# Designs tried in a protein design run: peptides against a protein of PDB entry 6NYY. Part 165

Target 1, 212 residues: chain A of PDB entry 6NYY
Amino acid sequence: KHFEQAIERVIGGLEKKTQVLQPEEKKTVAYHEAGHAVAGWYLEHADPLLKVSIIPRGKGLGYAQYLPKEQYLYTKEQLLDRMCMTLGGRVSEEIFFGRITTGAQDDLRKVTQSAYAQIVQFGMNEKVGQISFDLPRQGDMVLEKPYSEATARLIDDEVRILINDAYKRTVALLTEKKADVEKVALLLLEKEVLDKNDMVELLGPRPFAEKS
Target 2, 212 residues: chain A of PDB entry 6NYY as posed
Amino acid sequence: KHFEQAIERVIGGLEKKTQVLQPEEKKTVAYHQAGHAVAGWYLEHADPLLKVSIIPRGKGLGYAQYLPKEQYLYTKEQLLDRMCMTLGGRVSEEIFFGRITTGAQDDLRKVTQSAYAQIVQFGMNEKVGQISFDLPRQGDMVLEKPYSEATARLIDDEVRILINDAYKRTVALLTEKKADVEKVALLLLEKEVLDKNDMVELLGPRPFAEKS

## One batch from the design tools (peptide; made by RFdiffusion4, then SolubleMPNN)

Design b2_p26_5_s1 (from b2_p26_5, 10 letters changed)
Fold by OpenDDE base, seed 5:
Structure b2_p26_5_s1 (fold): chain B 212 residues (1-212), chain A 26 residues (1-26)
Amino acid sequence: as target 1 above (212 residues)
Amino acid sequence: MNSGEISAEEFKEALKEAEKLLEEEL
């Protein structure tokens, strides 16, 4: 509750209506969305990009739309690539601008939630072990944690390790693909909306076969 | 992407606070 409210206050304070993005803001959004798009393009287990846009809609200044795979079971590797794709916007901003925007806050929340779920719900961490605890839902009474304070600290440490590993992987990827991020960002600034075909024209075919 | 600029430090703090709040909510 309080975190979402704090995030919503930091993010929601800028719910101005039809915001014509200033040129510098539009540039930031373009590179952020290009980071997501390029990370998703070069990560095997990321969902295929359908559309990327820097046209402000609702609460978002830009978005990328992906074709979700009809998949009920995810491997640790698949979840890691999804985390890296989600970090792509933030990492792009860091690489190109050396600054951080609140635009990445929602992405980081998603990454944090995924990391916790992997460790405490899916038992995917060797140090924490084969455990599965229900994460408290928003509005659930803070039930006593089903684990000790020592286990809580271990979980927190391992969550940070996992997020940092995903971050480093994303930095390595987008640094290698820096020119591709720039191509996508520049074309976004011109067209405002790109599809899969635009990405193929810019980057070549996605290096992973679409599992039909 | 949502609007707003924060420093890398403020963001790291916000992440720490987010982690802490997730820890407190967990």
Scores: peptide ipSAE 0.036, ipTM 0.536, DockQ to the pose 0.101; fails the geometry check
Fold by OpenDDE base, seed 3:
Structure b2_p26_5_s1 (fold): chain B 212 residues (1-212), chain A 26 residues (1-26)
Amino acid sequence: as target 1 above (212 residues)
Amino acid sequence: MNSGEISAEEFKEALKEAEKLLEEEL
């Protein structure tokens, strides 16, 4: 209660009605955010949805807000479900419109970052092996990559495989749940903002018990 | 969703740039 109200106040103060979306843009945003919301709803290891909105804020045309779990250790399965949730917007656009928009650029960046981190920081790829190196921060001297060019190519290939696997999993999920994505998108176009209770009314209770 | 319409090519380029930024951050 108090934390939700504090987040709502911080977020509500940033509602600069800065950009009026055209109806077709607003429709694209609604289906994109519905894709994130529905993917997060039906993925066990996704963070629970708090709010989904198609009201533009700053550079964002819409957003889904999740309650992050206080978790310090992530499994490969948890990271995969987070990747799928992040791809949910792009996959929804493909399923409903057959087109790609800029709206998924940040989502792809996040997915790519997560895939590289899994392979090169967390040692989660069997072909690359149990390696761990810190990704150079912007401004660190380009230290010689601690691996060969052959290993670099292998890393790139395995990153693409992991992203493609997450993408295919998300396509399968949102294709199965296509009617639910449409329900959420249509309700977003009507209400502009949905909360967890709206999602429960629309889709039923989330099939995974929230670890209290 | 962020502002901007990108083509599938621009999305692939953004993916490559994200990969490259990650490689440069690697």
Scores: peptide ipSAE 0.070, ipTM 0.458, DockQ to the pose 0.092; fails the geometry check
Fold by OpenDDE base, seed 4:
Structure b2_p26_5_s1 (fold): chain B 212 residues (1-212), chain A 26 residues (1-26)
Amino acid sequence: as target 1 above (212 residues)
Amino acid sequence: MNSGEISAEEFKEALKEAEKLLEEEL
């Protein structure tokens, strides 16, 4: 209750109705957010969707709000599904429009950060091995990398592989669920905001049991 | 979604730049 209200206040406080989207822009946003929503719906380890909106808020043209799982430990499979959900917007745009928007840039940054963290902080890559290096924070002077240039290249290659695997998985999923993405996008264009109940009415119950 | 349109090439470049930023941040 208090956390949901705090999130709603933070999100609602960002409701500067500043940008009027053109109809074509609004359509792009609707399909992008529908991609996130549908990916999150059909990925077991994705966070449950609470709300999806195409109403511009601050710098965001649309958003999907999820209930954070009270989970402190993530498996590799869980992190992969979260990456796929994050790619859902971009993949939807590819499937329906064959073009990308800058809206996907932040999603890509998040996916890239997650991939690096999995490989260099969590030791989740067999080729790189059981390593854990602190990723420099934005603005920290990286003095010396604790690994060789050969290891750096290996990390980069394995990050690309992981992101590409997540992308391919998301393409496969949203291609299979293309009709569902379209249904959600069309309903978003009508209502501008959907909640979990709208998604249940439209798609049926989420196929994964909510751990109560 | 944030404001702006990017091409698939710009997306790949953004990935490379994000990779590079993370490499520079690593």
Scores: peptide ipSAE 0.065, ipTM 0.521, DockQ to the pose 0.092; fails the geometry check
Fold by OpenDDE base, seed 1:
Structure b2_p26_5_s1 (fold): chain B 212 residues (1-212), chain A 26 residues (1-26)
Amino acid sequence: as target 1 above (212 residues)
Amino acid sequence: MNSGEISAEEFKEALKEAEKLLEEEL
């Protein structure tokens, strides 16, 4: 929470409301969404891509839609791949532009929330231990942390480690698949919206069996 | 993707500031 709130305070202060995407902004969005799409394509435990779009909708400049799995229980590996897919946009921007946009703020928030949940709620971290604390809901004043300040620091450190590991994994993947990210981005700039069939035509069949 | 652009440097700075804010709140 504190790290998420700190990120939100810092990044939220930099958030510009864009009403109309300039061509360069549209290019950035295309590569960002292509990063999500390609990461989701090549990660086993990512949800299957349904649609990717660079058409702005409200505060969203682009989006990738996935077929949600009817799954209520997630493994650490599944959560890691979901984190990597969520980081795909930001990593694509880094690979292609050497810059990071605020467009990934919500992605970073989601990744941070997932990392905290894994460590604090799901007990998925051996250093922190098999603990499960209710994370305060959005808006609940945490009056008292159910753990020591030393444990809080350990949690924050392990959250950072987990996010960095997911980030490095995503960098490795999208660097390997850089040409695929570019193909998707270029086709997005042309069509503005891609579906699963467009992705199959560009990248070939997804290397993982879709769980029907 | 949401609206807003920051450079990778600005994000790294933002991350450092967020880390600093965490250290100050901890």
Scores: peptide ipSAE 0.058, ipTM 0.552, DockQ to the pose 0.137; fails the geometry check

Design b2_p26_5_s2 (from b2_p26_5, 10 letters changed)
Fold by OpenDDE base, seed 1:
Structure b2_p26_5_s2 (fold): chain B 212 residues (1-212), chain A 26 residues (1-26)
Amino acid sequence: as target 1 above (212 residues)
Amino acid sequence: MDSGEISAEEFREALKKAEELVKEEE
């Protein structure tokens, strides 16, 4: 208990006891986090869900915590599933509310960064080719790009394609699992926090073997 | 909203910090 709370504080930040979400905001957060949770549940290469919470913490209004794998090498398929899981919140909001909130900004940033890394660093795009360039670190002077402006445009286009493909995959998944997203969201509104056991009770066992 | 997805390195760092916090509370 104390250790779990300590991990939650470290990962999620301090609970802002003073940040009371309005009922409509709390509902939006519940469906957002349910989208992450359900996407992660039904994606083979997603990390196992540990906890999902709609309790506001320092940087977020809610979160879905996953057990990270000690994996240093990712396939394109694995990275795609991780992108889909990251898009799960935004896609859930779209499916249930037909609106875009600012809540997914960090998720979109993560997805965008992953897409650029796949194309520019990992050479995972056939059109761009097997190239690897260091992405400028935050604060590095953007020195001359080691590639032409035509290559830069191609990279930007292929990043959009990859993100759109991940988005469409997530829409298809969460549309199929719409009832499961709603079940998770409603239970989140009641309990505020769900664990893996709550998810098993609600959705059944995860269809993929947990990588030990 | 933070998806709560962290790297294995960030998770290891979080575990270490959590262990330190628990030791300070004992």
Scores: peptide ipSAE 0.031, ipTM 0.488, DockQ to the pose 0.839
Fold by OpenDDE base, seed 5:
Structure b2_p26_5_s2 (fold): chain B 212 residues (1-212), chain A 26 residues (1-26)
Amino acid sequence: as target 1 above (212 residues)
Amino acid sequence: MDSGEISAEEFREALKKAEELVKEEE
């Protein structure tokens, strides 16, 4: 109990118990986090959900905590499922509200970084080819790109294709599982925090065997 | 919103910090 609360404090930051979300904001957060949770539940290569919360913390208005696998090597398929899980919040907002919010900004940043890494760091794109370049870190004045402007345009185009494919895959998944997203969102609005057992009760057992 | 997707390294660091916090509260 104390250890679990300590992990939540480290990952999510301090609870902002004084921050009262408006009912419509709380609803938006619940459906956003439900989108992440359900996408992660039905994607084979997503990490297992541990906890999902709509209680405002230092880093955000809600969060989903996953158990990361000790994996050093990722396939293209594994990275795609992780991108889809990360898009789950934004896609849920689109499906249920027909609008997008600023709440997905950090998710879009993560997806963008993953797409660039796949193409320019891991050589996972056939058109760009077997290349590996260091991505500029935030604050590094990258004065010169190690590739031509033609290659830069190709990279930008292939990044957009990859993100759009992940987005479409996530839309298809959460549209199929729309009733499950709604069940999770409604229970989040009631309990504010859900664990793996709550998800099993709502959705049944996760369809993928936990790799022990 | 922070989707709680952390790297395995960040998770291991979070576990260590959590263990330290629990020891400071005992």
Scores: peptide ipSAE 0.026, ipTM 0.531, DockQ to the pose 0.838
Fold by OpenDDE base, seed 2:
Structure b2_p26_5_s2 (fold): chain B 212 residues (1-212), chain A 26 residues (1-26)
Amino acid sequence: as target 1 above (212 residues)
Amino acid sequence: MDSGEISAEEFREALKKAEELVKEEE
């Protein structure tokens, strides 16, 4: 209870019970969050879904809450699935509405940061090589890049490739699971908040064993 | 009402800006 509330507060901020979403906005949020939820459900290395909500909070119009893994080391596959899960909202909006919302900007930022970290910090890209550079913290004056302009261009290109690959993977997944996204979205519109049990009732048991 | 809806083009620009921001932070 307290931990769940703390996570909710960290992820969503304070519930802005005073924010009334317009029906179309609420629908958009429902499909967006359903995209995250369903992507997370069908991706092996995604964190287990705990809660999905379309109740506006301080930082967003909805959220999907996952059980954080006590994991310090991530594989490329794990990071890819996390990227796909993060893209799930945006991809759902594209599949159902053919449009993108500003709600996806934070997701894109996270995906972009993850992609750069994989390529620049973790050396997970074959073309860039096994390099590790410290990414400047937000607000630090980017001093001289530890790599050439040619390497910088290569990094940028490979980041785009990685994001696009994650995006395509997410599109394929959520297109296959389109009916499941719709079920979740429709139930979100009804209940505003879904938990893991609601997802099990809708989709069946998660196809991946919960890593205890 | 600032419809939080952006075009695919604006999205591509947002991706590019996000890349640039991460790169400027690099």
Scores: peptide ipSAE 0.009, ipTM 0.327, DockQ to the pose 0.025
Fold by OpenDDE base, seed 3:
Structure b2_p26_5_s2 (fold): chain B 212 residues (1-212), chain A 26 residues (1-26)
Amino acid sequence: as target 1 above (212 residues)
Amino acid sequence: MDSGEISAEEFREALKKAEELVKEEE
């Protein structure tokens, strides 16, 4: 309670309505953010939702805020659920509109980065093997790949497989929960901002006990 | 502004083409 209110106060003070969304854009954002929110609600290893908003902030047209777990070690299953939550916006747009906006570009980048990190940094792929390489930073001349071109091809293939698996899992989840995504999206269009209590009222209690 | 909205199908096709291009450039 007190911590959630403190976060809301800190965040609410930073909400600059910098962009006026057209009604159709606002609808798209509402369903996008509802997709993130619902995916996060029904994925065990997703971070607990604190707030979801369709009020533009900076360059973002909407956002979902989560309480990060003080977790330094992630399992493959935990990383998959985080990828699915990140894909939730894009998948919601697909399910409801049959179209995809540029709003998901940052989400796709994050998912892609996570997939590469799992395969080449964390050694979490059986085909690639237990390898760990530093990913090139933006602007670093990739002088020599520490692996063969055949290994590069294998990495790229396994990254695509992992992203596609996360995408399919998210499609299955949000298709099953389609009515819940609709409820959240409609309430977002009304209130512009939802908290955890609004989500409990709409969806019932989160099916996973919050690890205190 | 033309919202760079592509259909989900076009996006899946673009992903597939990107997959194929990476296979062809190798």
Scores: peptide ipSAE 0.010, ipTM 0.372, DockQ to the pose 0.016; fails the geometry check

Design b2_p26_5_s3 (from b2_p26_5, 11 letters changed)
Fold by OpenDDE base, seed 4:
Structure b2_p26_5_s3 (fold): chain B 212 residues (1-212), chain A 26 residues (1-26)
Amino acid sequence: as target 1 above (212 residues)
Amino acid sequence: MDSGVISAEEFREALEKAKKLVEEEL
């Protein structure tokens, strides 16, 4: 309880009890967060879900909280599943509403950053090769690109391919699990907060052994 | 010979543009 609340404060900031979502906004957030939750549930390398909430915190209208893994090294498969989980909200909105909201912008940015990091920093793309370039920090003068313009275009193309692959994977998963996304979303609209036990009750046990 | 030297601002703008293009395709 106290530890969960501390993590919630770190991840989501202070609960804005004064921020009343309109019913349609609340519905959108519920399906968005349900998309994250269900994607994370059915992806092997996703972090275990701890809590999903549609109670606004800080700048977020909702959140899915996962057990943080103190992991410094990720496989390509792990990063892909994390990308898919991050896309889960956006994909859920697309499946249920056929529209994009501004709520997914931070998720798209995070996915894009992850894709660039995989290709440019981690050398995880066969076409680009085993390269590792430091991405310039915000404010650093990059005097020289460590790669050619042809390589830059190749990187951009391969980033797009990787994100599209993650998106398609997420669409396939959440389309298959559409009924589960709806169950989670509807229960979120009722309870506003779900935990792991609520998810087990709704969806059954997570199909992957929790890496202890 | 396009000098592979772009300003940090141009690189950031190009990166942000590339990110935006990828986001728009999603």
Scores: peptide ipSAE 0.013, ipTM 0.372, DockQ to the pose 0.019
Fold by OpenDDE base, seed 1:
Structure b2_p26_5_s3 (fold): chain B 212 residues (1-212), chain A 26 residues (1-26)
Amino acid sequence: as target 1 above (212 residues)
Amino acid sequence: MDSGVISAEEFREALEKAKKLVEEEL
């Protein structure tokens, strides 16, 4: 209990009791977080869902908390499912509202960083090849790229392809599960916080055996 | 919005911070 609350505070930040979401904003957040939750529920390699909240915390308007595995090595499939889960909020907003909010900017950044890491650091792209370059740390003036401008363009193209593939996969999933996203969003608007049991009641048991 | 999807590094950092917070509250 205390440890979970501590993790929640570290990950979600402090609850900003002072940030009152407007009803329309609250609705947008509910569908956004429902998108993350449902994507995570139906993706095999997604981390187990712990909690979904639309209570504003820190800079976030809501969050979906997952129990990450103590895993140091990720497969391409695992990273793809994580990318899809991260895109779930944005995709939900698109499906339900036909608009994209600024709320997904951080998710897009995370997805972009993951895609670059897969291609440049992990060598997970056949066209770029089995290369491993240190990604410039934030603030390091990369004076010279260790690869040609042609390779840089290829990397950028393959990153875009990977993100687009993850996006399409997420759109397909959440379109299929549209009714489930709506159920979660509506219950979030009522309860503001959902746990794993609430998700089981709404969606049934997660279709993947929890690798204990 | 924080999607709750964090890197292994961010998670390790969060766990370490959480452990410290729990130790400070004890």
Scores: peptide ipSAE 0.008, ipTM 0.382, DockQ to the pose 0.709
Fold by OpenDDE base, seed 5:
Structure b2_p26_5_s3 (fold): chain B 212 residues (1-212), chain A 26 residues (1-26)
Amino acid sequence: as target 1 above (212 residues)
Amino acid sequence: MDSGVISAEEFREALEKAKKLVEEEL
């Protein structure tokens, strides 16, 4: 109990008990977080869900906490599933409300960063090729772009393709699991916080064996 | 972006602009 609360404070920040969400905002957050939770549940390479909350903490209106796998090497498939999980909140808002909010801005940034890293740093794109460019850090003098303008355009195009593919995959998944997203969102509105056991009770056991 | 010698700052700004454009299209 005390250790879990300490970890939550480190990850989510201090609970802003004074920030009362309006009912419509609370509903939006519940479906957003349910989208992340359900996407993570049904994606093999997503990290296991530990906790999901719609209680505002720090800068966020809600959060999902996952158990990170101690993994140093990621496959393209693993990175794709992580991108889909990150898009789960935005996609849930689209499916249930037909609108998107500013709440997904940080998720979009994270997905964009992952896509660029896959193409430019990890060489995971066949059209761009097996390249690895160090992105300039703030304050480094880069005398010349490590790639041509034609390559820059190709990178931008392939980043968009990768993100769109992840988005479409997430839409397909959460459309199939729409009833499960709704169950999680409704229970979040009731309990405000769910754990792994609540998710097992609602959805059944996660379909992927936890690699011990 | 000009295919010429650019500063690290210009490259960073261009990269951040590209990221924002992708975010706006999502």
Scores: peptide ipSAE 0.013, ipTM 0.373, DockQ to the pose 0.020
Fold by OpenDDE base, seed 3:
Structure b2_p26_5_s3 (fold): chain B 212 residues (1-212), chain A 26 residues (1-26)
Amino acid sequence: as target 1 above (212 residues)
Amino acid sequence: MDSGVISAEEFREALEKAKKLVEEEL
């Protein structure tokens, strides 16, 4: 209890009790966070869910808290599942509301950054090849690209392919698990906060053995 | 919406901060 509250305080910051979400916004957030939670539940290489909340904290309208594995090396499969989990919110909104909101902008940025890192930094794309370039940091004057304009176009194309593949995988998963997303979203609207035990009660045990 | 998807590094930093806070309250 005390340790979980301390982690929540460090991660979530002070609950901005002052941001009252409108009922329709609260519904959108509930389905968005349910999408993240359910995607993370059914993806083998996703980090285990600790908590999901629709209570606004800091700059977010809701959040899903995960326990990251103490892992320094990631496989391509692990990075793909993390991309799918990150897309889970947007995909849930599309499935249930048929609309795209600004709420997923940060998720799209994270997915885009991960895709570029896989192709340009980690050499994980066969067409681009075993290359490793430092991505320009915000504020670095990229004077010269270390690759040709043709290579730049190829990188951009392969990034789009990777993101689209992750998106399609997430759509397939959350469409299959649509009833589970709805259960989680509805319970979030009632309780505002769910833990791992609530998820086990709703969905059953996570189908992947937690490597302790 | 900042999906509270914290990087492994941010989470480790948060865990270390949380441990220190609990130790200071004990």
Scores: peptide ipSAE 0.007, ipTM 0.373, DockQ to the pose 0.720

